# Ledger of designs, part 39: peptides against a protein of PDB entry 7RZF

Target 1, 358 residues: chain A of PDB entry 7RZF
Amino acid sequence: PFQEEHLKQLYKIVPIKDIRNLYVTFPIPDLQKYYKSNPGHYLGHLIGHEGPGSLLSELKSKGWVNTLVGGQKEGARGFMFFIINVDLTEEGLLHVEDIILHMFQYIQKLRAEGPQEWVFQECKDLNAVAFRFKDKERPRGYTSKIAGILHYYPLEEVLTAEYLLEEFRPDLIEMVLDKLRPENVRVAIVSKSFEGKTDRTEEWYGTQYKQEAIPDEVIKKWQNADLNGKFKLPTKNEFIPTNFEILPLEKEATPYPALIKDTAMSKLWFKQDDKFFLPKACLNFEFFSPFAYVDPLHCNMAYLYLELLKDSLNEYAYAAELAGLSYDLQNTIYGMYLSVKGYNDKQPILLKKIIEKM
Target 2, 358 residues: chain A of PDB entry 7RZF as posed
Amino acid sequence: PFQEEHLKQLYKIVPIKDIRNLYVTFPIPDLQKYYKSNPGHYLGHLIGHEGPGSLLSELKSKGWVNTLVGGQKEGARGFMFFIINVDLTEEGLLHVEDIILHMFQYIQKLRAEGPQEWVFQELKDLNAVAFRFKDKERPRGYTSKIAGILHYYPLEEVLTAEYLLEEFRPDLIEMVLDKLRPENVRVAIVSKSFEGKTDRTEEWYGTQYKQEAIPDEVIKKWQNADLNGKFKLPTKNEFIPTNFEILPLEKEATPYPALIKDTAMSKLWFKQDDKFFLPKANLNFEFFSPFAYVDPLHSNMAYLYLELLKDSLNEYAYAAELAGLSYDLQNTIYGMYLSVKGYNDKQPILLKKIIEKM

## One batch from the design tools (peptide; made by RFdiffusion4, then SolubleMPNN)

Design b1_p10_7_s2 (from b1_p10_7, 4 letters changed)
Fold by OpenDDE base, seed 3:
Structure b1_p10_7_s2 (fold): chain B 358 residues (1-358), chain A 10 residues (1-10)
Amino acid sequence: as target 1 above (358 residues)
Amino acid sequence: SSAWPPAPQL
């Protein structure tokens, strides 16, 4: 475990690649024994959330961050880390202290709201879906993985332990949240802007870095992180599938799409899955407009329309993605193309949201 | 995202 002398440290690291990254790391207890509740996954789900009122949404709105990852990582010798990693913009590199302040404001929001059983249930359901419908892993890779995890899990649970949540443990969530404090932080900033400003070289890879103590004033600023009213817990993920029924293959199922509806305004083609037998569908819509490509102005308007439509749908995109749903919107020479893919159960919900924004 | 790819060990 890191001693107190290893906490409140800032590392300025020179990368080989032109990258800008921030790592905010917290030493946490080994959570392996708590795999049935996985409190680190619960916190990673919320901190790493991308929906409205998320940490990422606020940091993006400021132009400071492109991407965010939050979660537990294995440590050495019986401890773990909780890490928040962000991809920094050039502007974000100038606002690292404020980015970290926002992280602590979000963490403070999580403390104020307390552990939510419904969020745990969503994580459980998502993991159950991921487990049930995981692709066949390559046998060699899978065997090596299983051999590795046999050290951590009972043999009877080894196949499921990484996915199946069983126990809501608010006490363990709070315990981990109590480790996500400024007094327990290690910060690493990765940027070429530190070239020629380093005084140390890492032994293994020759990475140039500078280590500095984080000033006590900065630690205090983060300790006094107020509730930011922009931060909200996510809404319930309405896209999580609950029905996995596979309809029987029709006796007259064609190997190709069949025209099942023909009207003056619409044609509908249908192909039942005869290969995969998954509770998934692919809905494809081609919209035809005589105006879409009539001239350069209309073409650009149609493009702008779809960009605005996509932007207006971003609020659902992440929740849909987590639930194994996706959509795609493209301009065509005839109008627009919409695709909705994934688990069929909640596709009508996503489709309705798209159509309501159109 | 909540899923850590194995971040390169620094």
Scores: peptide ipSAE 0.024, ipTM 0.638, DockQ to the pose 0.192
Fold by OpenDDE base, seed 1:
Structure b1_p10_7_s2 (fold): chain B 358 residues (1-358), chain A 10 residues (1-10)
Amino acid sequence: as target 1 above (358 residues)
Amino acid sequence: SSAWPPAPQL
């Protein structure tokens, strides 16, 4: 646990690699005993969200941040950390104080809205899907992992404990949110721009850094973080699969795609899965246009069209990815290619949204 | 993202 003297500190760190990162770290209690409610995962899901009205969406709109990760991390015995990490642009490196202000505005929004049971239910459902359809781990690696986590979980729960959410605990969510305050913050900025501006060297790796106290005026600015009307809770994730039925293999199932529809405007091939037996599908669409590659202008217009289409679909991309759905859009010399992959249950919803934006 | 990537080697 950090003493008060270790809080409200800024570290300027010189990396070996050419990277720009911000780490905003809060000491939190050990949450391991609360694995059935996992309040740190709930907060990590919201703070790390990438959809409209998210922290990342606002920081990305300003050109300050490329990526964001939020979540709990193991510390030493008896405490953890909650960390918000962002990949900084060159401009974002100049706006670190304002980036952190936006983090506290988002946290203030979470306090104002309070804990949401529907968000917990989505986390539960996503974890249940991830558990049910996880890849087969290598026996040796899996045994070593299980042996490590047996210190934290009952033997009967050890196989499921990392994914099992059972208890909605708003009190524990509020308890963790109460630790995410400016008075408890530790800030680390990682950038080569601090080369020659450091006064300390780390003993183990020789990492050059500078440690500074964060000014009380800056702490007070963050403590007075108001509600920013741009921040919103995510909408419900409509892509979370609920039907996992696997249809029986047809007696006439061929090992190759069969032509099941042939018309002047469309051909359709179908192959049933005879190998994996997963509630997943791959939908592949090839669109043909005589205009797609007729000249350089049309080629560039077709490219620009797909980039604009992808941009218009960004609002769904993250929610679909979380639910194990993906899409791909590519230009071809004949027109366009669309692929939709993942759990079959909600593929029609994603496909409909793509077609509505086309 | 809510999942911590493996700690970036500084």
Scores: peptide ipSAE 0.025, ipTM 0.641, DockQ to the pose 0.178
Fold by OpenDDE base, seed 4:
Structure b1_p10_7_s2 (fold): chain B 358 residues (1-358), chain A 10 residues (1-10)
Amino acid sequence: as target 1 above (358 residues)
Amino acid sequence: SSAWPPAPQL
C-alpha cells in the first residue's frame, strides 16, 4: 500500500510517442472479493460516462479533453487503483489543475447524489447482455483466460463472474468514493513538453520523468471543490435491450432481401437472419432527393445538414453504444444514408430519436 | 520500493 509520502505526487513523464495524457490515480482497497457488487465498475461507469452532464462532456466543451476512461485497475497484492485517464488537447495540457478540479467536482456530485440503485441495475443489465451475447472466443484463448480468472472466482462462477452483478452495495460505493479524495491522489501527466525538464529515469524502460509534490494550495483547492451545476447524473439508458426473442424463420424466407413494400415514395426490402440467430437487426435507409447533389451549394448544404444532425445525436450515441446499438449517417450522391444496427428491441427508440432530430 | 506509477501503457 502507498504510504502518505507516496500520495499527493505529480509525475511529469516524457512519452516516446507524441501523446498527451493525464492519469489521476487513487489507491483503493482490493475490491476483488466484492466482484458481485463491483463498486469500482459502478463508479467507473458514472465517472467515465459520456452523456450530457458528464465529466467528459464538460471537459470536451472546454476543448481540454478528447477522451476519458474511468475505472478500477489491479494493483499489487492487497490494493487496487481507481484511475481517471484523459486524452489531453494542447490547451488541456495547460489546464491540468482545472481538469482535476472538475474531476473532484464530479466526484463531489456523486457523493451528494449518493449511490443510485437504478444505475447499478443498468450496469447489471448491460453486463448481462454482454455475457449472454458474448462472441465465442477462440478455444485456446478462452481456456487460458478461464485458467487466469480461476484464481479469483469459484469454479462454478468463473464463466459468469466477470459479467454478473448480483448485489447492490451502496456502502462499498461510498467506501470507494471516500478514497477518491485530493489527499489520496497521484497525478501523472504524459507529454513531450516535459522533454529536457526531467531529472529521473525509470529503470525498466528508460522513461524520463520528474516527480514533484503537489502544492498544498492545489490540494486544498481540490478539497474545496464545489458542486458544479453543469454536472448531472446520466438519464436512464432507454436503449438497453430487454426482449431477446428470436422470431422463427419464415417458411418463405429468401437467401436475399425480398421486396415487401413497393410504393411511389418507398421501397422496402427485408431479409430474415438465417445464419446467426441473434436478437439483432440492421436497418438501412437510403433517402433520395433530387436536390441533394444538383449543384455545389446543395451538396454543401446536404453535408452541413448531416454534420449538424450527427452533432445533435451525440447525446444518444454513447447510451446507444453502451446498449449495443449503433447508427451511421452518410451523404450519398442521391441524398442520405442512415444505418441503425444492433439489438433489435430498442432500435425503434433510437430510430425515432434520429427522425425527431431530422 | 518507490511505487512508481504504473507505466502508462504507451
Scores: peptide ipSAE 0.009, ipTM 0.568, DockQ to the pose 0.062
Fold by OpenDDE base, seed 2:
Structure b1_p10_7_s2 (fold): chain B 358 residues (1-358), chain A 10 residues (1-10)
Amino acid sequence: as target 1 above (358 residues)
Amino acid sequence: SSAWPPAPQL
């Protein structure tokens, strides 16, 4: 485990690739024995959330961060890390202290709201879906993975232990949150802008870096992180599938899409799945407008309309993606194309949201 | 995202 001297450190690292990254790392206890509750996954789900009121949403709104990942990572024997990693913009590289302040404000929001059983249930349901519909892994990779997992889980649980959440443990969530403090932080900034400003070289890869103590004033600033009113817990994910029923193949099922509706305003083709037998569907809509491509002005207006529509749908995109739903919107020379794909159960909800924004 | 990507090769 890290001693006190290893905490509150800043590392400035020169990458080989032209990348800008921030790693905010917290030493945490070994959580492996708590796999049934997985408090680190709960916190990673919230801290790594991309919806409205999330940490990423605020950092993106400031132009400082492109992407965010939050979660537990294995350490050495007997301890783990909780890491928040962000892809920094050029501007974000100048605002690292304020980015970390926002991280602590979000963590403070999680402490103030306390552990939410409904969030745990969503994580449980998402993991159950992921387990049930897991693609067949390559046998050699899978056997090596299972052999590794056998060191951590009972043989009877080894196939499920990574996915199946069983126990809501608010005490363990609070215990991990208590480790996510400024006094327990290790910061790494990765940028080519540190080239020629380093004083150390890493032994294994020759990575150039500088190590500095984080000033006590900065630590105190982060310790005094207030509640930022922009941070909110996510809303319930309405896209999580609950019905996985596979309908029997129709007796009249054609190998190609059949025309099942023909009207002056719409044609509908349908093809039942006869191969995969998954609770998934692909909905494809082609909209026709005589104005979509009549002149350059209308073409640009149609383009701008779709960009605005996509932007207005960003509030649902992440929640839909987590639930195994996706959509696509494209301009065509005749109008617009919409595709909705994934688990069929909640596709009508996503489709309704899209149509309500149109 | 909550899934830690494989550590970038530094």
Scores: peptide ipSAE 0.024, ipTM 0.631, DockQ to the pose 0.176

Design b1_p10_7_s3 (from b1_p10_7, 4 letters changed)
Fold by OpenDDE base, seed 4:
Order: sequence, then structure tokens, then C-alpha cells
Structure b1_p10_7_s3 (fold): chain B 358 residues (1-358), chain A 10 residues (1-10)
Amino acid sequence: as target 1 above (358 residues)
Amino acid sequence: SSPWPPRPSL
């Protein structure tokens, strides 16, 4: 494990690719033995959340960050890391200290709220869905994966251990959260802007970097991170499927979509799945408007409308994605196209949300 | 040995 002298360090790294990344890393205990509770996954789910009141939402609103990943990573010699990784904008590169302050404000919010059993339950349910409908790997790949997993899990649990959450352990969540402190931080900033400003070269890949101690004043600033009222726990994910029933194939099932409704205002085609036998559906809607593309003004209005609609739906997009739902909205020469795909159980909820925003 | 900087995920 890292000693104190290895903590509170800043690494400025020159990438080969033109990328801007921030890695905020915390040494944590080896959590492998706690796979049934997976406290690192719980924290990664919350810290990495993309919904309203999330860390990412705030950092995006400031134009500092494009993407965020939070989670545990395996370490060496019986320790792990918890890492918060963000893709930085050019502006975000100038605000790294404030970005990290916001990270600690969010972490402080998690401390203030305490461990939430309902969040654990959602993680459990999501993992159960993922397990139930995991794609069948190729036999050789699957065997290799199992062999790797056998190092960590008993044989009887190997198939499930990666997915099954069984134990809500608020104590372990708090234990990991207690490691997510400024005094335990290692920061890496990856940017070409550090070219010619480095004094070290990494032995394995020749990566140029500079190592600096983070000033005590900066550490203290992060230690004094208050509660930011913009940060909120996510709401319950309403899109998590619970019904996985597959309807029997109809006797008159056609290989092509059959016209099941034909009216002056609408046509409806339906095809039952005869191949995959998954509790999934694809809902495709084409909307026709004679005005949508009649002139450049209407075309631009239709475009702007969809952009605004997409923006208004961003609050649901992440929760839907986590639950195995997706939507797509596109302009067409005749109007607009909407697609809703994924597990069929909660598609009506997502569709309703879309329609309510239209 | 001082820990080397995290390798950026490329």
C-alpha cells in the first residue's frame, strides 16, 4: 500500500493522443472479499451517476467535463483504488482544483445522506437483469473468463458472483467513503499542455510526466468542502424491468411486419420476435408533417424542436440506459422519427415521458 | 520504489 509520502501527489502527464483527462485516485482496502455487498460498486454508481443533481451534471453545466467514470479498480499487493475519471474540456483543464472540490462536495453529500438501501437494491436489480440477459460468450472466451474469476470466487458462485449483490453493508460503504478524503488523494492530469514541462519519464512506456506535491492549502480547501445544494441523490430508476415474461409466438406470426392498424391518421405494423425470445421490443414511430420540410424555416424549426426535445429528455436518458432502454429521435424529410428499444416492461413509461415532453 | 503515475486509459 502507499505510504503517506505517496499521497497528496499531483502527476502532470503528457499523452500521445490529444486527450484531456483527470484521474482522482484513492487507495482503498482490497474489497474482493466483499463482492456480495460490493461497496465500491455502490459508490461508483452514485459518484458516476449522470442524472439531475449528479456530479457529472454539475461539471457539465459549468462546461468543464464531458464524461465521468467512478469506480473501483484492482490494485497490487492487496489494495485497490477508487478512481474518479473525467474527460476535461479546455476550460475544465483550467479548473481542476474546483472540479476536485466538487468531487469532495459530492462525497460529502454522500456522507451526509448515509448509505441508502434502495440504491443498493437498484444496483442489485440492475445486476440481476444484466446477469439474466448477458450475451452468451464464445465457449473459449467464456472458459477463459471463468478461469480468471475462479481466482476470486468459489466454483459454485463463479457464474453469478460478478452480478449478484446479496448483502447491504452500510458499514463497508462508510468504510470506503472514509477513504475518499483529500489526505488520501492522488491526482493525475493528462494533457498535451504539459509537453516540455515534464522532468520525468516513465520506464515502461516512456510517458513523460511531472510529479508535484499538492499544496497543503489546496488539500485543506478540499477538506473543507461544504454541502453543495446542487448535489442530490438520484431519484429511483423507474425504468428497471421487473416483468420478463415472453408471450407465446402467435400462430399467424409472419416473418415481416403485418399491418394491424390502418386509419387515415395512422398505420401500425407489428412483428413478433421469432428469433431471440427476449423480453425486448423495438417501438418505431414515424411522424409525418406536411409542414416539417416545406421550406428552410420549417426545416430549421423542426431541427431546433428535436434538439430541444432531446435536451429535455436527457434527465431520463441515463436512467433508461442503465435499465437497458434507449431512445432515438431523428429528423426525417417527412417529419420526425422516434425509436424506443430495449426491455419491453418499462418502455411505456419511457414513451410516456417522451410524449409528455413533445 | 515510488509508485509510477497512473497510466492513462487510452
Scores: peptide ipSAE 0.017, ipTM 0.587, DockQ to the pose 0.060
Fold by OpenDDE base, seed 2:
Structure b1_p10_7_s3 (fold): chain B 358 residues (1-358), chain A 10 residues (1-10)
Amino acid sequence: as target 1 above (358 residues)
Amino acid sequence: SSPWPPRPSL
């Protein structure tokens, strides 16, 4: 376990690649024994969320961060880490203290709202879907992975333990949240801007770094993180599939798309899956407009329209992705192309959201 | 125990 002297430390690290990253790390107890509740996954799901009112959304709105990952990582024996990792913009590199303040404001929001059973249920459902439809791994990799997992789980649970959430444990969520405090923080900033400003070299890779104590005033600033009204819990993910029924192959099923609707305004082709037998579908729409590419002005307007449409759909994109749904929107010389892919159950919901924004 | 330097997965 880290001693007090190992906490409240800042590491400035010189990368080989031109990257800018921030790692905010908290030592946490070993949570492996709590795999049935997985409180670190619950917190990682919320802290790493990308929807409206998320930590990432606020940091992106300020132009400081491009991407964010939150979650637990294995440590040495008897402890783990909770890590919030962000990809920094050039501007974000100048605002690291404020970025971390926002992290603590979001964590404070999670404390104020308390553990949410519905969020746990969504995590459970998402993991169940992921388990049910996981692709067949390569035998060598799969066997090696299982052998590793056997050190942590009973043999009977090895296949499922990583995915099965069984117990909602608000007490354990609160326990982990209590470890996510400024007094327990270890910060690493990775940037080439620290070149020539380092005084230490890492033994294994020769990575140049500088270690500094985080000033007590900065720690105190983070300890006094208020509730930021911009931070909100996610809304319920309406895209999580619940129906996985595979319809029987129709007697008239063709190996190619058949024209099933032909009108003055629309043609519809359909092909039933005869190969994969998955509860998935691909919806493809081509919209035709005589004005889409008639001149440079109309072309630019059509482009701008699509960019605005995509931007307006960003609120749903992450939730859909988590649920195994995706969409694509593209301009064509004839108009617009839309595709919706993934689990068929909630595709109509996503399609409706897209059409409502059009 | 030597403080674990954050291994950037570089």
Scores: peptide ipSAE 0.013, ipTM 0.579, DockQ to the pose 0.060
Fold by OpenDDE base, seed 3:
Structure b1_p10_7_s3 (fold): chain B 358 residues (1-358), chain A 10 residues (1-10)
Amino acid sequence: as target 1 above (358 residues)
Amino acid sequence: SSPWPPRPSL
């Protein structure tokens, strides 16, 4: 276990690559025995959420962070880490203290709202979908993985233990959330801007770094993190599939797309899946406009339009991705291409949202 | 499993 001397530390690390990263790390108890409730996954799902009112959404709106990852990581024997990792912008590198303040404000919001059973249920449902449609892992990797898992799970649960959430344990969620405090923090900043400002070298890789204590005033600032009204719990993920029915193969099913609708304004091609038998579909739309590429101005406008459209869809993209749905929007020499892929059940919902933003 | 990038030894 980290002793008190290892807490409230700041590490300034020089990377080999030109990267800017922030790691905010909390030591947490070993949660392995709580795999049926997985409180660290619950917290990682919320802290790492990318929807409206999320930590990432706010940090992106400030121009400080590009990406965020939150979750538990295995440590040494008998403890784990909860880590919030962000990719920093150049501006974000100047606002690390404020970024971490926002992290604690979001954590404080989670404390104020308390554990939500519906969020646990979504995590359970998402994991169940992921398990049910898990691609066959390569046998070697799977066997080695199972062998490792056997150290932690009973034999009968080894196949499911990583995916199946069974128990909502608000007490354990609160227990982990109580470890996510400024007094327990270890901060690492990775940036080339620390070159020539380091005083230590890591023994194994020769990584140059500086270690310093986080000032008590900064710790106190984070301890006094107020509720930020911009932070909200996510809305329910409307893209989680519930219908997994596979329609029977039609007798006249062709190995190639058949033209099933031909109108003055549209052609519709359809091919039924004859190979995979998954409750998935690929919807591909090509939009043709004689104006899209008529001149450089129209080309640039069409490009900007799609970039703005993608930006306006970011709030749905994450929730869709979690649910195994994706979309793609591309400019074409004839106009625009839209693709919606994944589980068929909620594709109409995603498609509707895309069209409503168009 | 969030593929945690190899973190430098802190």
Scores: peptide ipSAE 0.010, ipTM 0.609, DockQ to the pose 0.138
Fold by OpenDDE base, seed 1:
Structure b1_p10_7_s3 (fold): chain B 358 residues (1-358), chain A 10 residues (1-10)
Amino acid sequence: as target 1 above (358 residues)
Amino acid sequence: SSPWPPRPSL
């Protein structure tokens, strides 16, 4: 565990690559023994959420951050870290104190709302889906992985322990959340802008850095983080599959797509899966318009339309992705292409959301 | 995003 002298520290690090990153790190207890409840995953799911009212949504709206990752990381023996990592814009690099303030405002929102059993249930369901449909790993790699995790889990649970959530433990969620405080923070900023401004060199890799104490005034600002009304818990993920039924292969199943509908306005082709036997589908739509590519103006308007459409669908994109659904929208010389892919069960919901925005 | 579980590849 870090001593007090190792807390409230700011590291300015010079990267080899042209990257701008912020790491906000909290020492936390070893959570391995709590694998059945996985409170660190619960918090990582919420803090790392990308939907409306999320931390990332606010930081993106300000133009400060491109991406955000929140979660637990293994530390040394007997402790872990909770890390919030963001990819910084050039502007975001100037607003690191405010970015971290927003992190603490979001954390304060989580304290105010308390642990939510429905969020835990969604994490459980998502993990169950991920486990059930995990690709068969190569035997050698799988065996080595299993051998590694046998140190932490009973043999009977080793295959499922990473994915199987069994116990809602609000007490453990609160315990971890209580470690996510300004007094326990370690901040690292990674940017080439610190070149020539460092005073230390890391012994192992020669990484140039500067270490500074975070001013008490700044710590106090973060400690007094108010509730920000822009932060909200996510809505329920409507895209989580619950039906995994695989329809039997029809006797008349063709090896190629068959034309099952032919009208003046539409043709429909269908191919039943005869190879993978997964509860997945691919829906592909080609739209034809004589106006889509008639001139440069129409081409640019069609492009702009799809960009605006994609932007209007961003609220669903993350939730769909978590649930193993994706969509793609592309301009074509004949009009537009739409694809919806992933688990079959909730594809109609995503497709409806897309059509409602068109 | 959460670092875990890895996003399902399509």
Scores: peptide ipSAE 0.023, ipTM 0.644, DockQ to the pose 0.132

